# Peptides against a protein of PDB entry 5HDT, part 22

Target 1, 163 residues: chain A of PDB entry 5HDT
Amino acid sequence: MVVKTFMDMDQDSEEEKELYLNLALHLASDFFLKHPDKDVRLLVACCLADIFRIYAPEAPYTSPDKLKDIFMFITRQLKGLEDTKSPQFNRYFYLLENIAWVKSYNICFELEDSNEIFTQLYRTLFSVINNGHNQKVHMHMVDLMSSIICEGDTVSQELLDTV
Target 2, 163 residues: chain A of PDB entry 5HDT as posed
Amino acid sequence: MVVKTFMDMDQDSEEEKELYLNLALHLASDFFLKHPDKDVRLLVACCLADIFRIYAPEAPHTSPDKLKDIFMFITRQLKGLEDTKSPQFNRYFYLLENIAWVKSYNICFELEDSNEIFTQLYRTLFSVINNGHNQKVHMHMVDLMSSIICEGDTVSQELLDTV

## One batch from the design tools (peptide; made by RFdiffusion4, then SolubleMPNN)

Design b1_p11_4_s3 (from b1_p11_4, 5 letters changed)
Fold by OpenDDE base, seed 4:
Structure b1_p11_4_s3 (fold): chain B 163 residues (1-163), chain A 11 residues (1-11)
Amino acid sequence: as target 1 above (163 residues)
Amino acid sequence: MVKFKTNPEKR
């Protein structure tokens, strides 16, 4: 239910965005981010990705610490891309496609810990990239990483070493 | 810059 609600919402629905703001905030709670079920965490990540899409260019999350937690959480979910035969692979693909297209991670440039977030993202992506991925997966991974490099004012040496 | 996208499923 919740997943579909945000997935089906567009950016022009101001009344809906306001209506579901509290739900969006609730989805970023530790209850969901630290949920013991991996499939639930993946669904949460997809919802969060949709929330970033819907509220772009401004995230509804105002706490820098919360934003960091969310992006670190999303990054951890991307590890699931490694297994192309997983029943959940298509949902991992959705997550990747969404965050790559929206350039959601670019919000992190405003965060003090942006370099940490980007470093973890790059390490994760490079760890999961394999020859079993189709061209679209590779494209989205490259797009996601390239956007950060191209738009970043400052990239840490550690991040550069990861690339 | 974060992109704007209209959900294609609503079209």
Scores: peptide ipSAE 0.023, ipTM 0.632, DockQ to the pose 0.146
Fold by OpenDDE base, seed 3:
Structure b1_p11_4_s3 (fold): chain B 163 residues (1-163), chain A 11 residues (1-11)
Amino acid sequence: as target 1 above (163 residues)
Amino acid sequence: MVKFKTNPEKR
């Protein structure tokens, strides 16, 4: 199973990283990013998060447009955090934990549309934050937002208005 | 674990 393969892979597994590089590239295709099944899209998002983790500090995706599409896609999946009782919540949590810890969104600082991406991320997170979330979920959300603000040289007024 | 950083020189 592709999902399990990336989930279990270590950053230091150079031979495996090379072996699965082509698969990592194909997972970012429109076929997967625009897949009609929401559960498949969640699995794809988790795989992409793992790919960023495994290949850190260098993402295998070289196209700025593709990177934008990926992060906008991941951002849209985070909306699923709202339903804490969903059978898929554990995977949404995994996605959040991963991107917060790995700081994968830091890749976006090199993109022309970074402010758009971060604005959408913050709007999404604030839309799903609620008192039903446990402290770990809140912690990861805060860590994710705080790290981006702290590491950013400039923050747009629109982003500031969102926070 | 290695993380992403904003400054490429720090990666």
Scores: peptide ipSAE 0.280, ipTM 0.787, DockQ to the pose 0.185
Fold by OpenDDE base, seed 5:
Structure b1_p11_4_s3 (fold): chain B 163 residues (1-163), chain A 11 residues (1-11)
Amino acid sequence: as target 1 above (163 residues)
Amino acid sequence: MVKFKTNPEKR
């Protein structure tokens, strides 16, 4: 129910955005980010990606620490892209497509720990990329990585060594 | 559809 609610919501629905703001904030709680069920965590990540999409260009999360936790959490979920035969692969694809298209990780440029977040993202993407992925998956991965490199003021040496 | 802003220094 909650997943479909955010998936179907658009950016212009101001009344709905206000109505579900508290739910959006609650979905970023430790209860959901540290949920023991892997499938639940994937659904939470998709919801968070949709929340960023809906509220763009202003994320509803005001805490820098919370934003860091969210992006580190989303990055961890992207490891699921490695298994193209998984029944959940389509949801991992949705997550990747969303964050690449919306450019959600651009929020991280305002965070003190941006280099840590980007380094973990690149390591994750390079660890899961394989020849079993179709061209769309490869395109979204490249788009996501290229936008950060091109738009960042500074990139850590560790990130440069990874690329 | 609105996307998140890019770094203004590299626009």
Scores: peptide ipSAE 0.291, ipTM 0.806, DockQ to the pose 0.160
Fold by OpenDDE base, seed 1:
Structure b1_p11_4_s3 (fold): chain B 163 residues (1-163), chain A 11 residues (1-11)
Amino acid sequence: as target 1 above (163 residues)
Amino acid sequence: MVKFKTNPEKR
């Protein structure tokens, strides 16, 4: 139910955005981010991606520490893209497509630990890229990485070592 | 659709 609610919501649904704001905040709690079930964590990641989409250009999360936790969490879920034959692959694809299109990681430029987040993202993407991925998956991965480089003022040495 | 931009002058 929760997944469908955010997936079906658009950016101009002001009344619904207000109604579900508290739910959006609750989904970023440790209970969900550290949930023991891998499939639940994937669903949570998709919901968080939709929340960023819906509330763009302003994330509803005001805590820098919470934002860091969320993006590190989403990054960890992207590792599931490696297995293209997984029954959950389409949901991993949805996650990738969403964050690449919305450019949600651009929020991280305002965070103290942006370099850590971007480095971890790039390492994760490079670790999962394989020949089994179709053109769309490759395109979204490249778009995601390129957009961050273009938005940044400079590329850190650590990030350069990752690329 | 509105997207996230931190450096609008670059894009």
Scores: peptide ipSAE 0.289, ipTM 0.803, DockQ to the pose 0.179

Design b1_p11_4_s4 (from b1_p11_4, 5 letters changed)
Fold by OpenDDE base, seed 3:
Structure b1_p11_4_s4 (fold): chain B 163 residues (1-163), chain A 11 residues (1-11)
Amino acid sequence: as target 1 above (163 residues)
Amino acid sequence: MVKYKYNPRKR
């Protein structure tokens, strides 16, 4: 299974990283990003999160437009964190934990549309956070947002209005 | 140990 392949891979496996590079690129295609099944999109998001982890600090996606599409896609999946009783909540938690720990979104500072990406991320997180979330979920959300504020030299007024 | 993006251990 593709999900397990990337989940079990570490950053020191240089030969494996080269071997699965084409698969990583294929997973970011419109076929997967626009897949009609919500559960498939969640699995794709988890794979993409692991790809960012494995190839850190770089990413195999060299196109700025493709990187923007990927992070906007991941942001949309985070809406699934709202329902803590969903059968898929554990996978949404994995996605959140991974991107917060890796600081995956910080690569977006290299993009011209970084403010748009960060604004959408913050709006999404604040829209789904609720009292049903345990302390770990809250911690990962705060860590994710704080790392972006601390790394950035400036933030847009729109982002400041959201925080 | 896994080194994460923008982690002090990675720099």
Scores: peptide ipSAE 0.034, ipTM 0.658, DockQ to the pose 0.204
Fold by OpenDDE base, seed 1:
Structure b1_p11_4_s4 (fold): chain B 163 residues (1-163), chain A 11 residues (1-11)
Amino acid sequence: as target 1 above (163 residues)
Amino acid sequence: MVKYKYNPRKR
């Protein structure tokens, strides 16, 4: 139910955005980010991606530490893209498509640990990318990585070495 | 249509 609520919400729905703001904040709690069930974590990641989408270009999360935790969490979920035959692959695809299109990770440029976040993202993507992925998956992965490089002006040498 | 998140470093 919660997943569908955020998925169906658009960026111009101001009343709904206000109504579900507290729920959005609670979904970023350690209870959800550290949930033992990987399918639950994937659903949480999709919800968080939708939250970043509907509140773009801003985010309802004001704590830099919380934002870091969220993006590190989302990055970890992207490991699930490796198994293209998984029943959950379509949700992993949704997650990738969403964060690539929205450019959600651009919020991280405000964080002191942005290079750490981007490095982990790139390492994760390069670890899971394979010939079993269709053109759309490859496109979203490339778009996600290229957008960060283009918008960042300068990136660390370590990040460049991962490309 | 989904709006792209703006890079705050360029504001």
Scores: peptide ipSAE 0.032, ipTM 0.665, DockQ to the pose 0.154
Fold by OpenDDE base, seed 4:
Structure b1_p11_4_s4 (fold): chain B 163 residues (1-163), chain A 11 residues (1-11)
Amino acid sequence: as target 1 above (163 residues)
Amino acid sequence: MVKYKYNPRKR
């Protein structure tokens, strides 16, 4: 299973990173990013999160447009955190935990459209955050948002207005 | 400088 393959891989597995590079690139294709099944999209997002973790501090994706597409895609998946009773909530939690811990979105600072990406992320997080989430979920959301604020040299006023 | 977090994790 592709999900398990990346989930079980660590950042020092150089041979494995090379072996699965083509798969990592393939998972970022429009076929997967625009897949009609939301559960498939969630699994893809989790894989992408693991890919960012594994290849950190560098992503295997060289196209700025592709990186933007990926992070906008991941951001859209985070909407699934809204329903805490969903059978897939634990996978949404995994996604959130991973990207928060890795600080995956920090790679977006190199993109021209970073402000758009971050703004959309913050809007999404604030739209789904609620009192039904446990403390860990809240902490990961805060960590994710704080990392961007703290590590960004400049933050747009629009983003600040969202916070 | 913006930097990625590098921490190996075992699953």
Scores: peptide ipSAE 0.036, ipTM 0.686, DockQ to the pose 0.265
Fold by OpenDDE base, seed 2:
Structure b1_p11_4_s4 (fold): chain B 163 residues (1-163), chain A 11 residues (1-11)
Amino acid sequence: as target 1 above (163 residues)
Amino acid sequence: MVKYKYNPRKR
């Protein structure tokens, strides 16, 4: 139910955005981010991606620490892209497509630990990229990484070493 | 920081 709610919500739905703000905040709780079920965590990640889409260019999360936790969490879920034959691959694709298109990670430039987040993202993506991915997956991965490089004022040496 | 405000894609 929750997944569909955010997936179907438009960016212009101001009343709905207000109505579901508390739910959006609740989804970022440790209960969900640290949920023991991998499939649940994937669904949570997709919801969070939709939340970033819906509330763009802002995010409803006011805590920098919470934002960091969320993006580190999303990054960890992207590891699931490694298996193109997984029954959950379509949801992993959905996650990748949304965060790449929205440029969700670009909000991390406002965070103190942005370099840590980007480094982890790049390491994760490079670890899962393979020739079994179709062109769209490759495109989204490249778009996601390129957008960060192009829009970042500075990158850490560690990030440069990762690339 | 550039983030898309209006995403034309719907699901």
Scores: peptide ipSAE 0.035, ipTM 0.691, DockQ to the pose 0.259

Design b1_p11_5_s1 (from b1_p11_5, 6 letters changed)
Fold by OpenDDE base, seed 1:
Structure b1_p11_5_s1 (fold): chain B 163 residues (1-163), chain A 11 residues (1-11)
Amino acid sequence: as target 1 above (163 residues)
Amino acid sequence: MKFKMLPPLPK
């Protein structure tokens, strides 16, 4: 129910955004981020991606530590892109498409540990990319990585070593 | 689905 609500929500629905703000905040709790079921974690990641989309350009999460946890969590879920034959692949694609288009990770530039987050993202994407992915998947991966490089004032040596 | 990209960081 919650996932469906955020998926269908419009960015211009100000009243709904305010109504579900508390729900969005609680979705980022350790209970959900550390849920033992990988399918549940994927649904949580998709919902979080939608939250970033809906509330863009400003995330409802005010804690830098929480933002770091969320993006590290989303990054871990992207590992599921490696298996194109998985029954959950469509949801992984949805996650990738969303965060790439919205440029959600750009929020991380204001975090002290941005280099760690971006490094983990790049390592994850390079580890899962393969010839089984269609052009759209490749495009979103490239868009996501190039956007971060273009927006960043300085690219760390660690990130350069990953590329 | 409507998307609103995050604004670019100031240079």
Scores: peptide ipSAE 0.024, ipTM 0.635, DockQ to the pose 0.119
Fold by OpenDDE base, seed 3:
Structure b1_p11_5_s1 (fold): chain B 163 residues (1-163), chain A 11 residues (1-11)
Amino acid sequence: as target 1 above (163 residues)
Amino acid sequence: MKFKMLPPLPK
């Protein structure tokens, strides 16, 4: 299955990375980003997170508009972290852990709409954070937000008001 | 651009 293939792929496997490049690009299509099934969208988000991990330090997506769409899409999926009792919570945790560890959102610094992306991310995270989350979830959320603040040259007032 | 290079996941 496609999901498992990307999860198990090594960053140093250059031949495999080249082989699955077209598949990685196809997963970012509107067909998947706008899929009506929320579980499918979650799986797509996890695959996209793995793609960023595998192709680090460079993403295979060259279009700024496509990158914006992807990160806005991933941000929307993070809303699922709110329900800790959901049967899909472990996949939401995987998504959070991955993007926090890889620092995937750092790609957005070169985008013209980076402020919009970061603002939406912070609003989403603060909206889902609750005392039902364990310490690891809190740490990943803090790591994700802190990395952006520390590495960003400027932060908008709107973003500062959110923090 | 600072991506973290992660080791291969355990099998």
Scores: peptide ipSAE 0.022, ipTM 0.608, DockQ to the pose 0.135
Fold by OpenDDE base, seed 5:
Structure b1_p11_5_s1 (fold): chain B 163 residues (1-163), chain A 11 residues (1-11)
Amino acid sequence: as target 1 above (163 residues)
Amino acid sequence: MKFKMLPPLPK
């Protein structure tokens, strides 16, 4: 399974990174980003998060438009964190934990539309935060948002209004 | 999982 392949891969395995580069690129195609199955999209998001982890600090995706599509896609998946009783909640937690730890969204600072991406991320996180979330979930959400504010030279007024 | 965080942006 593709998900297991990237989950088990480490950042220092250059041979494996080279071998699965084409697969990483293929996972960012519209076929997967627009897949009709919600559970498949969640798995794709987790794979993409692992790809960013594995290839950090760079990304195999060289197109700014593709990077924007990917992070907007991941942001949409984070809406699934709202229901703590969902059978897929643990996988949503995995996604959040990964991107917060790696600081994956910091790649977006090189994009022209970074403020749009960050604004949508903040709105999504504030939308799903609730009292049912445990301390770890809250911690990862705060870490993710704080990292972006601390690393950004400028933040849009729209983003500031959401905080 | 093993993680290596992205480096901070140049100031």
Scores: peptide ipSAE 0.022, ipTM 0.625, DockQ to the pose 0.106
Fold by OpenDDE base, seed 2:
Structure b1_p11_5_s1 (fold): chain B 163 residues (1-163), chain A 11 residues (1-11)
Amino acid sequence: as target 1 above (163 residues)
Amino acid sequence: MKFKMLPPLPK
């Protein structure tokens, strides 16, 4: 129910955005980010991606530490892109497509630990990318990484070593 | 699905 609600929500629905703000905040709690079920964590990641989409350009999360936790969490879920034949691959694709299109990670430039987040993202993407991925997956991965490089004022040596 | 991209960061 929650997944469908955020997935179908329009960015211009101000009343709904206000109504579900508390739910959006709760979805970023440790209860969901550290949920023992892998499939639940994937659903949570998709919901969080939708939340960033819906509330763009400003996320409802005001804590830098919470934002870092969320994006590190989303990054960990992207590991599931490795197996293109997985029953959950379509949901991983949804996650990738969303964050690439919205450019959700660009909000991390305001964080002190942006380099850590981006480094982990790049390491994850390069670890899972393979020739089994179709053109759309490759395109979204490239779009996501190139957007961050183009927007970044400074790039750490660690990030450069990862690329 | 409607998307609104985050604005580019100022250089």
Scores: peptide ipSAE 0.024, ipTM 0.632, DockQ to the pose 0.106

Design b1_p11_5_s2 (from b1_p11_5, 6 letters changed)
Fold by OpenDDE base, seed 4:
Structure b1_p11_5_s2 (fold): chain B 163 residues (1-163), chain A 11 residues (1-11)
Amino acid sequence: as target 1 above (163 residues)
Amino acid sequence: MVFKMSAPLPR
């Protein structure tokens, strides 16, 4: 139900944004980020992606450390894109599509550890890219990575070497 | 898109 709520929420729904702010904060807790169930983590990631979409350009998470944890968490979930035959692939696709479209990772430019986050993202994406992915998946991956490169002020050499 | 986004682009 929570997943559906955030998924259907409009970015302009100010009243709803206020209403579910606390829920958004709780979803970023260690309980959810470190949940033992892989499917739960995926759903959490999707919710977080929607939260970034809804609250853009400013995420409700004020702690840089928390933001880092969240994006590192989301990055880890993107590994699920590797198996295109997985029953959960559509949700992984949703996650990718959302993050790419919203350019959620651009929030990370405000973080001191942005290069670490981006590096891990790129490594993850390159590790999961395969010929089984359709054009849409490839497009979203490219969009996600290119946006960061084009808009970033400082990109580590390590990241550039990964590209 | 598998899940069509209804929300506008971030401001």
Scores: peptide ipSAE 0.027, ipTM 0.671, DockQ to the pose 0.085
Fold by OpenDDE base, seed 2:
Structure b1_p11_5_s2 (fold): chain B 163 residues (1-163), chain A 11 residues (1-11)
Amino acid sequence: as target 1 above (163 residues)
Amino acid sequence: MVFKMSAPLPR
């Protein structure tokens, strides 16, 4: 129910955005981010991706630490892209496609720990990229990484050296 | 602009 709610929500639905703000905040709690079930964590990641989409260009999460936790969490979920035959692959694909299209990680440029987040993202993506992925997956991965490099006036030389 | 996924999620 919650997954569908955010997935179908329009960015221009101001009343709905306000209505579900508390739910959006609750989904970023440690209860969900540290949930023991990997499928639940994937659903949470997809919801969070949709939340970033819906509330763009702003995020309902005002704490820099919380934002860092969320993006580190999303990054960890992207490891699931490694198995294209997984029954959950379509949700991993949805996650990738969403964050690539929305450029959700660009919010991280305002964070003090942006370098850590981007470094972890790149390491994760390069660890899961394989020849078994179709062109769409490759395209989204490249788009995601390229967007960060191109937009990043704040991208450190250290990050570039790690890539 | 509203994001639209290219493929539906598994049901």
Scores: peptide ipSAE 0.038, ipTM 0.741, DockQ to the pose 0.053
Fold by OpenDDE base, seed 5:
Structure b1_p11_5_s2 (fold): chain B 163 residues (1-163), chain A 11 residues (1-11)
Amino acid sequence: as target 1 above (163 residues)
Amino acid sequence: MVFKMSAPLPR
């Protein structure tokens, strides 16, 4: 129910955005980010991706530490893209397509630890990229990475060495 | 705007 709610929510609906603000905040709690079920964590990641889409260009999360935790969490979920034959692959694809299209990670430029987040993202993406991925997956990965490089004037040398 | 993915999710 929660997943569908955020998937179908329009970012132009201020009333709904306000109504579900507390839910959005609650989904970023350690209870969900550290949930023992990997499928639940994937659903949480998709919800968080939708939350970033809905509340763009800003996020309802005011804590820099919380934002860091969220993006590190999402990055960890992207590892699931490695197995193209997984029953959950389409949901991982949704996550990738969403964050690439929304350019969600670009909000991290305001964080002190942005370079760490981007480095982990790039390492994760390069670790899962394989020839089994179709063209769309590759395009989304490239779009996600290129958006960060193009906007970032202060990309760390470590990140550049990874590319 | 509602994000519409290019491929449908399995139910």
Scores: peptide ipSAE 0.041, ipTM 0.744, DockQ to the pose 0.051
Fold by OpenDDE base, seed 1:
Structure b1_p11_5_s2 (fold): chain B 163 residues (1-163), chain A 11 residues (1-11)
Amino acid sequence: as target 1 above (163 residues)
Amino acid sequence: MVFKMSAPLPR
């Protein structure tokens, strides 16, 4: 129910955005980010991606530490893209497509630990990318990485070494 | 512009 609620919501629904703000904040709690079930974590990641989409360009999460935790969490979920035959692959695809389209990671430029977040993202994407992925998956991965490089003021040598 | 997924989610 929660997943569908955010999935169907758009940016112009101001009243709904206010109504579900507390739910959005609750989904970023350690209870969900550290949930033992892998499928639950994937659903949480998709919800968080939708939340970033809905509240763009501003995130409802005001704590830099919380934002870092969220994006590190989302990055970890992207590892699931490796197995294209997984029953959950379409949800991983949804996650990738969403964050690439919205450019959600661009919020991280305001964080002190942005380079760490981007480095982990790039390492994760390069670790899972393979020839078994269709053109759309490759396109979203490239779009996600190139957007960060193009819009970043400075790119660390460590990040460049990862690419 | 509203995001629309290109692939359906599993049921």
Scores: peptide ipSAE 0.038, ipTM 0.740, DockQ to the pose 0.051

Design b1_p11_5_s3 (from b1_p11_5, 6 letters changed)
Fold by OpenDDE base, seed 5:
Structure b1_p11_5_s3 (fold): chain B 163 residues (1-163), chain A 11 residues (1-11)
Amino acid sequence: as target 1 above (163 residues)
Amino acid sequence: KVFKMLPPLPR
């Protein structure tokens, strides 16, 4: 299973990273990003998060447009954090924990549309945060947002006004 | 090590 393969992969396993590079590239295709099944899209997002973790600090995706599509896609999946009682909540938590720990969104600073991506991320996080979330969820959300503000030298005023 | 964080951007 593809998800299990990337989840268990070591960042220092160069042979495996090279072997699954083509698979990583295919997972970012429109076929997967626009998959009609919501649960499949969540699994794809988790897999993409693992890919960013494995290949950090560099992404295997060379196209700026593709990177934008991926992070906008991941941002959309984070909406699933709103329902803490969902059977899929643990996978949404995994996604949040991963991207917060890796600081994967920081790759977006190299993109021309970084401010758009960050704005959508912040709006999404603020829309889903609620009192039902435990301290770990809150911590990861804060870590994710703080890293972008602290390391970004060109954060938009619109984003700052939202915080 | 499970995670390696992205390095901070140059200031």
Scores: peptide ipSAE 0.027, ipTM 0.670, DockQ to the pose 0.108
Fold by OpenDDE base, seed 2:
Structure b1_p11_5_s3 (fold): chain B 163 residues (1-163), chain A 11 residues (1-11)
Amino acid sequence: as target 1 above (163 residues)
Amino acid sequence: KVFKMLPPLPR
């Protein structure tokens, strides 16, 4: 129910955005980010991605530490892209497509620890990318990485070594 | 900002 609600929500639906604001905040709690079920964590990641989309250009999460936790969490979920034959692959694809198109990670440029977040993202993507992925998956991965490089004023040597 | 305003994904 919750997943479907956020997936279908319009960015211009101000009444719904206000109604579900508290739910959006609770989804970023440790209870959900550290949930023991990997399928639940994937659903949470997709919901968080939708929340960034719906509330763009301003996310409801105002704490820099919380934003860091969220994006590190989403990054960890992207590891699931490695198995193209998994029953959950379509949901991982949804996550990737969403965050790449929305440019959700670009909010991290305002964070002090942005370099750490981007480094982990790149390491994760390069660890899972393979020739078994279709063209769309490759395109989204490239779009995600190139957007960050193009928008970034400074890139660490560690990040450059990863690329 | 660099964020895109998008409708819900078709999936």
Scores: peptide ipSAE 0.028, ipTM 0.681, DockQ to the pose 0.124
Fold by OpenDDE base, seed 1:
Structure b1_p11_5_s3 (fold): chain B 163 residues (1-163), chain A 11 residues (1-11)
Amino acid sequence: as target 1 above (163 residues)
Amino acid sequence: KVFKMLPPLPR
C-alpha cells in the first residue's frame, strides 16, 4: 500500500507530500533497512527512490548519517540487477532507472563520507554489469556513474581505481 | 511519471 502510494505520486502533489512525510521518515528506520526479507528490502529501496524523486531537489531526511545509511542500503540492493531472469528484476530495473534519472546520489556530495558511498556504488555496478543486460540497463548505469564524475570537484584515487 | 533531476552543484 505505502509503496504504491509513493510510486503513483508526482513532484507537484504538495498536499500529499506533506501528508506522507512522516511515513517517508519512518521508512528509513533500521526496521526496514535491516529487514530480513530480501524482497521487502527491494520494495523499501524502490519506495525510498520514489521519495527522493518526489521531494527533489531536497530530501526529507535531515540527518547526514541517515542519508548515508539509505544510500549504502540502496547500493546493496542494486546487486540484484545481476540476475536478469529473477522474478524481481523488473523492480530492480525500476530502482536503477529512477535513481539514475533523478540523480538522487548527487545529494551525497554534501556528506562527509561521499567518497565511500560513490566508491561502493561503482564497485557494485561494475560487479553486476554483464552482457545479459539490455541497452537501457547499460545506459542507466553509465548515466549514473558519469553524472557523479561530472558533478564532483575531485575524483579520489580509490574511485579512479574502480573505473 | 514526472521527473525533476537534482540541480547541478554550484561550482
Scores: peptide ipSAE 0.028, ipTM 0.679, DockQ to the pose 0.105
Fold by OpenDDE base, seed 4:
Structure b1_p11_5_s3 (fold): chain B 163 residues (1-163), chain A 11 residues (1-11)
Amino acid sequence: as target 1 above (163 residues)
Amino acid sequence: KVFKMLPPLPR
């Protein structure tokens, strides 16, 4: 299974990273990012998060437009965190935990549209956060948002208004 | 689990 392959891959496994590079690139195609099945999109998002983890501090995606698409895509999937009773919640949690821990969104600082990406991320997180989330979920959400504020040289007023 | 995080941006 492709999902498990990336989940189990180590960051220091250079041979595997090279072997699966083409697959990683393929997973970022519009076919997967625009897949009609919500569960498939979640799996894709988790794979992409793992890819960012595995290839950190670099990303195998060289196109700024593609990177923007990926992070906007991942952001959209985070909406699934709202329903804590969803059968897919644990996978949404995995996605959140991964991107928060790795600080994957920090790649976006090099993108021209970083403020748009971060604004959308913050709006999404604040829209789904609720008192039903456990401490770990809250922690990851806060870590994700605070890291961007701390690392960013400039943050848009719109982004600050969401804080 | 331990990840190698993305490095902090230069300041």
Scores: peptide ipSAE 0.032, ipTM 0.709, DockQ to the pose 0.117; fails the geometry check

